Peptides against a protein of PDB entry 6DSZ. Designs and how they scored, part 69

Target 1, 361 residues: chain A of PDB entry 6DSZ
Amino acid sequence: NYVVTAQKPTAVNGCVTGHFTSAEDLNLLIAKNTRLEIYVVTAEGLRPVKEVGMYGKIAVMELFRPKGESKDLLFILTAKYNACILEYKQSGESIDIITRAHGNVQDRIGRPSETGIIGIIDPECRMIGLRLYDGLFKVIPLDRDNKELKAFNIRLEELHVIDVKFLYGCQAPTICFVYQDPQGRHVKTYEVSLREKEFNKGPWKQENVEAEASMVIAVPEPFGGAIIIGQESITYHNGDKYLAIAPPIIKQSTIVCHNRVDPNGSRYLLGDMEGRLFMLLLEKEEQMDGTVTLKDLRVELLGETSIAECLTYLDNGVVFVGSRLGDSQLVKLNVDSNEQGSYVVAMETFTNLGPIVDMCV

## One batch from the design tools (peptide; made by RFdiffusion4, then SolubleMPNN)

Design b1_p12_5_s1 (from b1_p12_5, 6 letters changed)
Fold by OpenDDE base, seed 5:
Structure b1_p12_5_s1 (fold): chain B 361 residues (1-361), chain A 12 residues (1-12)
Amino acid sequence: as target 1 above (361 residues)
Amino acid sequence: SLLEKALSSLRS
């Protein structure tokens, strides 16, 4: 009887940073297939706090803080469409992960989208949005008293959504998404009416974006709007202002992940398929009336890392590079470049043992 | 550079 000790998964498929264990603690949460790892970020590095087994592969993992909560809650959706909202609770030495709400959000009908599961949370915590199936947008209203996550679908006329985010600073929950039709790729916005369970016209649209536009970044206030990342271009739009850049350096490899560095959205990390790490910079212009507008976009090469599946900025120039294909890394961003022109130094490497071939013998 | 300024302003 070879008890093949099932090796714990090491490939990272998601990561998020926030205040999950307490209001004061900075946490790194890492999704490794069915396993959630919770760390406290310290000056000495990552301190493991808890590991949690999930009832399936983690497909979505997002921290959010509803009004009146002292710390972040965790939304998880599994690949089998089990949704939950988790809370960290510590009582002395006893650590519990409490399920505040749960539900299965699978539909009996619908084509699973080829681009996979997308889960997003409204910045004002009014709802969770899910793109699970073509032509459907699933909404989970966030209600504090509801232990059962109930969802409803809104029909999307746009059948092929590439990416979707909730925008910041909107009176009603507003999504911004890239979609493809026979004419190309486009960006559209919709307001989500929770009451009527329908879409209303959003504040803006941008038809005929770059053919390979693949990601939407919702930009917080004061800028607002969204960044659209393509193969050749990065564009910004907020309804009033449009700006596009086409830095040659991004053409070499597809950008596949991003993470916001600043709460105000002035800086982002970008990772590509070759493991190059970039910083996207939003230059501000202060108007005479005190309004802040976007002046320019810049992309700067920081260096090389493992190929990132996900990126998250921690603090003090430290970035966690979650890798599925290679070793995950904790890296430091330096002010000065090394002899090779890199601003990136690996601090710690987490060995990826590769895919666990579950040989059910 | 703008990059150096950006990197220097990362929380220390």
Scores: peptide ipSAE 0.413, ipTM 0.909, DockQ to the pose 0.585
Fold by OpenDDE base, seed 3:
Structure b1_p12_5_s1 (fold): chain B 361 residues (1-361), chain A 12 residues (1-12)
Amino acid sequence: as target 1 above (361 residues)
Amino acid sequence: SLLEKALSSLRS
């Protein structure tokens, strides 16, 4: 009996950084198919804390901190539409991952979206939003006392949503999304009414964005608004200000992932399909009334990494590059470029042995 | 450069 020790999955399909184990610990959480790996970020590197097996492929993994929580909670949605909210608990040497809430959010009726599952959390932790099916936006209200995740659907007139995020600084939960219609791609906003279970008109829209606009980044205060990333352009809109750049360097390869570096949204990491790592910079202008507005956008090439499926900034210029196609990496951003003009140095490489083919026996 | 300034501020 050859016990084929099932090799643990090595391909990364998601990563997040936050304070999951404690308020003080900086954690890196890595999704590898059905496996969740939890690390503490230390000066010496990544310290493994816990591994968790999930009942399905992780499709969404997001940290969030409800009001009154001392540390982050983890939302997970699987490819089979099993949702859970997880909490880390430690008592001495005993480590437990507690399910605070769970539910299945699958609908009996609906066309699964071709662009896959999108899961987003309101920055004020009022709700979780899910784009699972064309023409539907699923809402999970966040209630602390409810162990059962209940969801409802709101109909979207826009059938082909490309990407969606919750905006920051909105009185009501507000989504911003890129969608495609016969006239092209557009950006629209909706307020989400939990009470009425409907969309209200959002604060702004932008018709006829770039044809290949593929990602929405919600920008925190003080800037607010959203960044729309396309093949040829990067645009910013917040209802009052519009700004677009078309740096030639991004035309060479499609941007496929992003991560916020600063809490105020002044810097982002961008990864493309060639493994190029960029920094997107938001230049601020302080107005006479003390308001901060966006002055300019800049894109700077940092260097080359493995092709990122996901990126997450840790600390001290260290970035985790989660790769599905190649080896994952810890990289350091240096102030000075090397002889090749790269600001990126690989610190550690995590061998990817390839996808575990779930042989359905 | 702007980039170098941005990168320098990442060091805590």
Scores: peptide ipSAE 0.407, ipTM 0.906, DockQ to the pose 0.546
Fold by OpenDDE base, seed 1:
Formats: C-alpha cells, structure tokens, sequence
Structure b1_p12_5_s1 (fold): chain B 361 residues (1-361), chain A 12 residues (1-12)
C-alpha cells in the first residue's frame, strides 16, 4: 500500500499578519494554492497552529475586524469565486475554523479581468469590494447576522482597472484606483453608496500618471490619501497635497509587492522582481494646529531576499517574504548594515519544491 | 541616517 502522501504545496501566493487566533496573539497566515497555514508569531519564531484545506486556489486573503469583534476575521475568495468569512475558535486543545458566512460571487455575464481578481475591504468594515470583471465593481455588504454573502454590482465606466483600494478616513466608503484608457493611466476616486448601490463623485482625481503606474497603497490617518507606485516614480496624493519622487534605484526592477510597517502609514516595505527589499519612508511635518502633513517621500534599499510574491512585517524588525518563484524566508532588519551594505539577514528559509501539477485526470 | 533612525524605531 503505497500511501502516496500528496506533496503539500510550497509556493506562496499570499500572506497576511493580524490577530486571528486571539486579540493578543500575532498571527502569520500563509496561502499556498488551496492550503491556508496559520502560525503564531513568538519570540522563538513561528509556531504552527492549524492548516486548512480550501475548496479552490486562494485568490484573496484579508484580515478585518468589524466593530465589536475582539479579534480579526478572515475573508477568503477563491479563483472559482467562492467567498467565505472565517473565524478562529479554540476550546481547550480543540481548534476549529468556523465559517461565519459564505457565498459564490461569480457572474453569469462579464469579461474576467486580465489582471486577475482584486479583493479589498473597507477600513471601517462597511463592505468588501471585488474587481472580478471589466466594467463592474462588486460589493459585498458586511452584516454581522448575514450567513449568506450576497453581492451586487456597480457599473464602472473605467473598463481597465489596474489596481484599487479603499481609502482611510472617508465618511462614505471611498475607492481609489488606477485605470488605463487610450490617453494613458489615471487615478480616480469614487464614493460607494451602499444605500443607492451606485458610485458618487470621489474627493479627488489625478489624470495622466506614469504610464506604468501599477499599485495603489491606501495611507492611514493622519496622512490619508494614497501612494501610487510606477516603474520610474512613486507619488502621493490626498486631495490637498501632491508629492512625487523618481529614485533611480527603482527603475532597475519593477516593484511587485508592498506591505505597511506602521499603523500610521509612515513606513512601507517594497519588493521588486530582482528580490530587492526597500523601505518607503513618509516624513511627517507637524503643523501648529496639530495636523500632520507629508513633508517628503524617501526610498531606501535594505537588501536582497527571495523574489517576493507577498511581504508582511511581523514585529521586532522581522519580515516574512512569501515567494512563489523561490524559497520563502523569515528575515531580520538590522539597524547596522553588514560589510556589503545590507540591513537584511535571513533567519529561516522555507524550501519551495515548485508548483504541484494538479493532474486532473 | 534617516534609514538608521527608521530601523531603530521598528515596533517591538
């Protein structure tokens, strides 16, 4: 009896950090195709807690904390458009992952977007937004009592959305997105009316951004606004202030992922296609009225890692580098550089054995 | 440096 132990997937396609197991625990959640791995971050390293099989490839994985919840909930969307909200429950040594809500959000009509599935959550947990199809923005209202994830579509005039995020500090849920038209790439904002199921005019727009603008980062308060990352430039806009930098170092390789280090959005990690790890720094200026404004943007090279598919800052300068093409890593950021000028030290490496060819026979 | 200050203030 050859027990063909099906080889577990090793390529990482998503990672997120939050408080999923408890309000006090810091967790690392890793998506490996159809598998979800849950760890507790400890002073000694990563402690495995649970592994969960999903009914499809994980396309979106986001933690969120609705008002009145003591810990984070997990939103997952699969490549087959199965959506669920998961809760961690522990009773003594018994661990269970509870499905609070689920649904299939596939549309019968629509062109799947070439840039793939985008899933975002409003920072105030009012809704989930999905860009699945060109010319549509899908909204899942977040309701505590709803066990069935129901969605509706809003027509989006901009057919080619590159990236989209919800902004912070908005009275109504507000999206910021990069889109492409025949004139180039642009940034636009829309307010999302849950009541009327329509878009209203957003607070600002920026026409004719860099031709290769590819990522939107929503910046928390007190700064607010968004960062737009391109091939040659990084720009900030919040409706009142615009700032752009074009550091030559980012032109060498395309930035492909990012992660926020500070809750206030003062620092971000950036990873490029060559495995270079950067710190994006937002310098603050405090005004006499107590308002905080952006003074400057700066990009600093930290060092080299595996090519990141996803990045997540843990604590104490420890970063998880999730890699699809190479080995995933835990790395330490040091205050002092080594002899090669690197601030990055590999702490642990997780061997990637390559894609599991699902031979659907 | 600004970078060293940023790295020294990483949240524990």
Amino acid sequence: as target 1 above (361 residues)
Amino acid sequence: SLLEKALSSLRS
Scores: peptide ipSAE 0.405, ipTM 0.907, DockQ to the pose 0.689
Fold by OpenDDE base, seed 4:
Parts: sequence; C-alpha cells; structure tokens
Structure b1_p12_5_s1 (fold): chain B 361 residues (1-361), chain A 12 residues (1-12)
Amino acid sequence: as target 1 above (361 residues)
Amino acid sequence: SLLEKALSSLRS
C-alpha cells in the first residue's frame, strides 16, 4: 500500500490578514484549495499556528469583526456552497477552530455565474452578500446567536455582475457593483433591506464605464465610495465626486487583484497578470469644513513579483503575494529603489508545485 | 517623490 502522501496543495487561491488568533496577533490566513493555513506575523517572519482542512475548495475567505467581538471571525464559503463562520480558540497549548455557524447556501434553481463565486461582508457586519447565480443576490443576515446560517435571495435585474462590494459609511447596507448589459458595463448601487428582503435605490450610479471594468474596491471613510478598475482606466466615485485616471502603464497588463494598505483607504496594492506590483495612491484634500475629499489618484510601479492571485499587506512594508500560477512570496517594499528602479525585494519564496494532476492511472 | 513619501509612511 503505497500511501501516496497526497502532497498538500501549494497553489494559493486566497489570502487575508487580520486578528484571528487574538486581538493582538496579526495573522496571515492562506487558502490553498481545501486547506486553510493560519500564520502569526512576527518580526522574524511567518509562524505557522494551525492548518485546517475544509470540506471543499475555499471560494471565499473573509475576516470580519462583529460588534462586541474582541477578535476577527472567519467566513468561509466553499465551491460547493458550504458556508461557515469560524472562530479561533486557544486554551493553553490546545488550539481549536470552532464553527460558530454553518449552512449550505446552494439554490435548487439558478445559473451559476460564469465569473465565479463572489462573497462580501458588510463593513458594519450586518450581513454577508453572495453572488452565486446570475440574477440573484444572496443575503446571510449576521446574528450572533444563530448557529444556522440562513440565507435569502434578492432578485437582481442586472444578470451579469462582474464584481460587487459593500460600501462603507452607509446607513443601510449598500452594494456597489459592475455589471454588463448589451450597452456596455456600468456601475450601480443598491441598498439592501433586511426587513423587506429587497433592494432599494442606492445613492449613485455610473453608466457606461470602461468596457473592461473588472473590479470594485470599496473605499473606507473619510473618502467613501468606490474605485473601479479597468484595463485602461481607474475611476473613483462616491456620489458627489468623480475622478478618472488612465495611466499608460496599466494598459500593458490586466490588473487582477488588489489589497488595501491603509485602514482609511489612502493606499492600495495592485497586481497584474505580468506580476507587476503597483501602488494606487489616493491623495486627500481637506476642506475648510473638515471634510476630506479625494484630490487625485496616482498609480506607481513598485516592482515585479510572482503573478498574484491575491495580495495582502502585512506590516512594515511586508506584503504577501499569494500566487496560483507561480511561487508565493513575502516581499518587502523599500523606500529607496534599487539599481533597476524596483522598490520590491523578495524576502521569502514558497514553492508552488502546481496542481497535483491526479493522473488516473 | 510621492511614492517615496508613501513608502516611508508604511505602517509599522
């Protein structure tokens, strides 16, 4: 019996940073197919804490902190539509990952969206939103005492959602999404009523965005609003202010992932299909009334990394580059460029052995 | 540069 020790998956399909193990610990969580790896970020590097096997490929992995929680909880959705909320508990040396809530969110009727599963969490932790099927937006209300994740669907008139996020600073949970219709791609917002289980008109819309607009970034307060990333342009809109840039450098390769560096959304990391790492900068303007508005957007090339599936800023200029196609990396952002003009230095590389092709022999 | 300023102010 050759116990083919099934080689652990090495391709990264998701990563998040937060305070999962404790309020004080900074964690890196990495999704590798069915495997969740939990690390503590230390001055010495990544310290492994625990690995968790999931019942299916991880499709969504998000940290969130409900009101009154001392540390982050983890929402996971699998490709088979199993949802769970996980909590880290440690008692001495005993580490347990407990399931606070779980449920299957599969619908009997619906066309699975071609762009895959999207899962988002309201910044105020009122609900989880899921785009699983065309023409449906699934809502999971977040209730502390509910061990069963109950979901309901709201019908979307927009059948071809490209990306969706919850906005910050909204009285009601508000989604912002890019969708495609026969006339092109557009951005729209909806308020989500938990009580009525319906959409209400959102605060703003932007019709006829770039044809290849592919990503929505929800921007925290004080800016608010959203960034829309396309092939040729990056746009910002918050209902009151619109700004667009078209830096030629981003036209060379499609931006495929992003991560917020600052809690206030002043900086983002962007990764493209060529492994280029960029910083998106939001320049603020302080008004006389104390309001902060967006003055300008800038994109700066930092350097080159592995092709990122996901990016997450850790601390001290250290970034985890999660790669599906190549080796994942820890990289450091330096203040000064090297002789080649790069601000990126690889600190550690994690070998990606590729998909285990189950050669059915 | 703006980039250098941004990089210098990265969180510790």
Scores: peptide ipSAE 0.424, ipTM 0.912, DockQ to the pose 0.681; fails the geometry check

Design b1_p12_5_s2 (from b1_p12_5, 8 letters changed)
Fold by OpenDDE base, seed 3:
Structure b1_p12_5_s2 (fold): chain B 361 residues (1-361), chain A 12 residues (1-12)
Amino acid sequence: as target 1 above (361 residues)
Amino acid sequence: SLLEEALSSLKR
């Protein structure tokens, strides 16, 4: 009897940072196929707390804090459309991951989108949005007392959504998305009416963005709006202000992931297909009325890492680089560059043994 | 530099 000790998956397909174990603890959560790893971020490094097996490949993993919760909850969607909301509970030495809510959000009718599953949470925790199928936007209302995740679909006229986010600072839940039509790629916004189960006209749109616009970043207040990342350009729009940059350095490789450094959206990490790590900087301009507007966008090369599938800023200039293709890393951002001009130093490397092909025997 | 200033101001 060869007990093939099933090697644990090592390829990272998602990571998030937040306060999941307590209000005070900073956590790193790592998705490795069907496994969720939970760490506490300490001055000494990552302390493992719990590993959780999921009933399927994790496709979406997002932390969110409903009003009146002291700590974050975890939303997970699997590749088989099993959704759950998880809570961490500790009672002395006993650690439990409890399911607050669950549901299957699979539709019998619909074309699965070629760009895969997108899951987003409204910043005010009013709903979860899911782009699972072409021409449909699925909404899961967030209700505290509901153990069963109920969803409904809203029809999208835009059949080819590239990326979608909820905007910040909106009275109603508002999505911003990049879509493609025969004329090119465009950005549009919609308000989501939970009551009427329909889209209303959003605050703004931008037609004819860059042809390779691939990512939307929702920018928190005071800036608001969104950043659109393309192959050649990075653009900002908030309805009142439009700004575009085309730094030559980003043309060398496609940006594939991002993470917000500052709660106010002043800085972002960007990772490309060559393993280059960038900082995107939003320069502020304070107006005479006390409003903060975007003055400029800048992209600065920090250094090189493993090819990031996901990035998350932890603390103290430490970044977790989650890699699917290579080793995951903890890296330190230094104020001073090294002799090679890099601001990045690898602190820890997590060996990736490659994809475990679950051979169903 | 702007980058060095940004890196120096990273939250601890």
Scores: peptide ipSAE 0.464, ipTM 0.919, DockQ to the pose 0.656
Fold by OpenDDE base, seed 2:
Structure b1_p12_5_s2 (fold): chain B 361 residues (1-361), chain A 12 residues (1-12)
Amino acid sequence: as target 1 above (361 residues)
Amino acid sequence: SLLEEALSSLKR
């Protein structure tokens, strides 16, 4: 019996950055199928802290900080609908990953969505939202004292949700989503009532967006609102302001991932299916009343990387490029372009050995 | 450029 030492998965299917190990540490968390790798970001590079085996393929991985927590907690949902909230604990040299809460959120009835699992967290940590099945939005209320993740479903009239996020700065938890109907793609918002377990009318909607609108980015305050990314256009809407750009450069390949650089949502990284890395820039206009409004949107080509499944800005212009199809990378963003006009330099490359075909022999 | 300004301001 050759124990084929099952090669560790190398393909990255998710990454997040935050303060998971402590309030002070900057962490990079990488999902590789059933494995979670935890790093501390240092001036010298990535320091490995812990590797965690999960009971299934990681489908959602999000950091969040409930009120009164000193550090971030980790929400994980597996492809088999096992949900957990994890906490990092260190006691001297002993490192433990503690499950604060867990639950199975699978429904007996529902059509699994063709666009896969979407998991989102309200910025105020009031709830987790899950799009698992067509025509359903699952809500997990966040309660500090509850070790059991309980969920309920709200019916969505919109059967074909493409992407969904929680908005920032909303009195009630508010989702913004792109959906498709026979007339095209549209953007809608709903307030989520935890009390009544229903949707209320959201602050705004935008009918007839670009036909290939595929991603929603919730923009923090002071801007608020959302960015909608399509094949040909990038649009901003916050209920009061609408702005659209159609930079020719984004038509060449579909943008597939994004990451916020600034806490205030002034800059984003965008990755496309060709491995091009862009910066999306939100230009500010300060009004005489002290309000900050969006003046303009710009997209700038930074350079080329491995095809990103996920992106995360670390610090000092260092970006982790998590790749499923190619090698993952640490890249540096430089102020000056090279001779080819690229602002991107690869610092480290992590070999992707491809999918582990579990050959059940 | 706006890009150079943006890149120059990339900090922790």
Scores: peptide ipSAE 0.473, ipTM 0.920, DockQ to the pose 0.721
Fold by OpenDDE base, seed 5:
Structure b1_p12_5_s2 (fold): chain B 361 residues (1-361), chain A 12 residues (1-12)
Amino acid sequence: as target 1 above (361 residues)
Amino acid sequence: SLLEEALSSLKR
């Protein structure tokens, strides 16, 4: 009996920060293939709390807090289209991960998108949106009492969606997405009607964005709108204001991940394919009426890390760099640069042993 | 610098 001690997966394919274990605890959740690792962020580092085996490779992992919940819930979608909403419960020393809701959201008809699975949650927790198949947007309505995740599809005219997010501050759930057509890449918005199960015209669109526009960042209030990240440019649009920058430094390598630092969306971390870590800064302008508008965008190089598959800001300038290709890291952002001009210091490194070939014999 | 100011404000 060769007990092949199946090595635990070490490659990180997702990470998220929030308050999952309690309202007070700051958690780091790490997806490693079929494994979910839950940590509490402490002044001393990451304290492991629980590991959870999932019934498939984690494709989407998002924290969200419905109205009236004291702590975040976790949405997971697997690569086999198993969806669940998880809750952390602790009673003394007993720790349980409770499935509040589950469902399979696979369609029998549809071409799986070549750009993979995208899962997003409305900031007001009205719905989950899924881009699983070309020309379809799947909606999971969020209902507190429903243990069965039911979904419906809305047809997208735009067959080649690159990225999609829900916008903030919208009366109706509103998606913003980058799509490609024969004329190039474009940004469009749609309102999602839960009642009619259709798209309505969104507040704005931006035709002919950069050809390599690859990511949408939904910006919280007071700015609102979205940031579109390309190879050569970063653009902002909120329906009223458009701003674009083309910092030469981002042309050197493709930005592949991002994470919001501030709840108000004033700062973001950006990671590229060379392991460079940037800060994107939204410069505020206060108008005489007290409204806040975006004055400018800036990109600043922080330093170098492992090539990030995902980034998450924890607190106090500590960032988790989730890597699939290299070692994951906890890094500290320092105010002062080192002798090499880097503001990044590695605090902890998590060895990546590479892909575990699950030889299911 | 703007970056240093941004980094200095990284608190809980």
Scores: peptide ipSAE 0.477, ipTM 0.921, DockQ to the pose 0.668
Fold by OpenDDE base, seed 1:
Order: C-alpha cells, then sequence, then structure tokens
Structure b1_p12_5_s2 (fold): chain B 361 residues (1-361), chain A 12 residues (1-12)
C-alpha cells in the first residue's frame, strides 16, 4: 500500500509579517490554501516554527495587536466564512496555536460579491470589517472576553465595492472604499458606529476616480488618508490634500498587490501582473509648525520577481514574494543596481508544484 | 538618487 502522501500545497494565496510567536520575534506567516506556515525571520533566513491545518481555504489572514497584548493575534477567515482569532503559545518545546475566539459569519441572504471576500481590521483594534456580500458591510466587534465572534450587518448603499480599508488616525472607525456605479468609480468614506450599528458620514469623498481604480491603501499618520491605485494613475487623498501621478511605467501591467515598508507609510512595495516590483515613495514636506505633509509621490522600478499574489517586507531590505502562479521567493533589495538596472536579487526560491487537483475518482 | 537613499535606509 503506497501511502501517497498528499503533497502539501505550494501555491501561496496570502502572507503577513508581524510579531506572532513573541513580542521580539519577527514572523512570516504564509497561507497556502488550507495550510498556515509560521516562520521566524532570522539573519540566516526563515526558520520554520509550526504548520497549522485550517478547516477550509484561507481567504483573509491579518495580524493585529489589541491594546494590552504583548504580541500580535491572528485573524483568519476561510472561504466558507469560518472566522477565528488565533494566539501563539509556547511552553518550553511545546507549541500550541490557541483559538481565542471563533464563529461562522455566513449570511443566509445576500449575493456573494464578485470581487471575493475582503477582510480588514481597524488600526485601533475596535472592530473587524468584512465585505462578503453586495450591499452589506459586516462588523465583528473586538471584545477581549468574547470567545464567540458575533457579527452584525450594516447596509451599504454602494452595491459594488471594489476595495475597502480602515483609515488611520480617526476618532471613530472609518472605512475608505472604491465603488462602482453607472457613472464610474468613486471613493467614499464612512464612519462606523458600533453603538448605533450604522454608518455616519465620513470625512471626505472623491467622485469620478480612474475607471480602473482597484486598490485602497490606508496611510498611517503623520500623512493619514489613502492611496488609490488604478491602471494608469496613483492618487493620494486625506481630505485636505489631493495628489495624483500617472507614471507611464504602470500602464504596462496592472498592479495587483501592495505592502507597506515603513510604519509611517513613507514607502510601499507594489507588484504587477508581469512580476515587476516597484517602490512607491511618499516624499515628505515638514512645515514650520512641525506638521508633515505629502510633497510628492514617486514610483520606482526595483526589478523583476515571480508574479506576486502577496508581498511582505521582512527586514534589512528582504522581501517575501508570495506567488500563486510561480515560485515564491525571498528577494534582497540592494542599494546599487546590477548591470541590467535591477535592485532585486533572488536569495531563495520555493518551488510551486501547482494545484493538486484531488481527482475524486 | 531618491531611490538609492530610500534603499540605503531599509532597516528594521
Amino acid sequence: as target 1 above (361 residues)
Amino acid sequence: SLLEEALSSLKR
């Protein structure tokens, strides 16, 4: 009896970086279909710590640190709408992944959105937001004592949400989203009232953005606001300041993923459908009053990688490129370009064997 | 360049 050991999935569909195993450890967490892989980032490379099997395909994977927690917690949502909050615990050599909270967030009524599942966490850890169905925004309040993830829906007038994020630096939890209507694509903000379970008017809106605007990046303080990525343009808006660029280089291929490099949001990595890696740079202007404003936006080509499904900056110019279509990579960003003008060097490559189609015979 | 300055400052 040849036990055909089912090959482990190798295609990456999500990755996050944070402090999950301890307050001091830098971790890389990789979602490969139903599997979660946990690594510690070391000077020598990635050290494997644990693999976890999930009860379904991972659709959302986000690290967050509630007030008073020493390390990050992990939120996971599966494609079957099973939600959990996970904690890493180690006692000597014994490693446990503890479920702090769980729940099923599926609705009996609603049209699943064509753009798939979106899951976001408020930067102040007040709530989780989920766009699962058209015309609904699901809220999971974050309460420390609640082992059961309870959710409620708020009706969203905008039926076709493209992307949504929570903004930084808002007194109330505030979402920023790109939506499509018969007139085109637009950006809007809403405050989320946990008490009243409704939307209030947000701080700003931007009507008639680029027709192919597909991604929202929430920018931390001191800049605040959001970046909107389209096919031809990248725009910044924070309510007071608007800035747009249309670098010709981004027209060649659609940007499909992003990752923040700096905690202050001054640099981002961007990946496109051709495997090009870019750096988005936010140039600062310090005013005489000590306020920091956005002076300019720049996009710089770093080099070429595998086609990224997800990107995450680790440390010291090392980036993990999670690929679904190709091999995942650890790459180094160098200060000096090579003879081809590339700042990217592949350090390690992780072979993607493709989807194992379990042919149920 | 701005890019080289950005890349040179890639620390933790």
Scores: peptide ipSAE 0.471, ipTM 0.919, DockQ to the pose 0.718

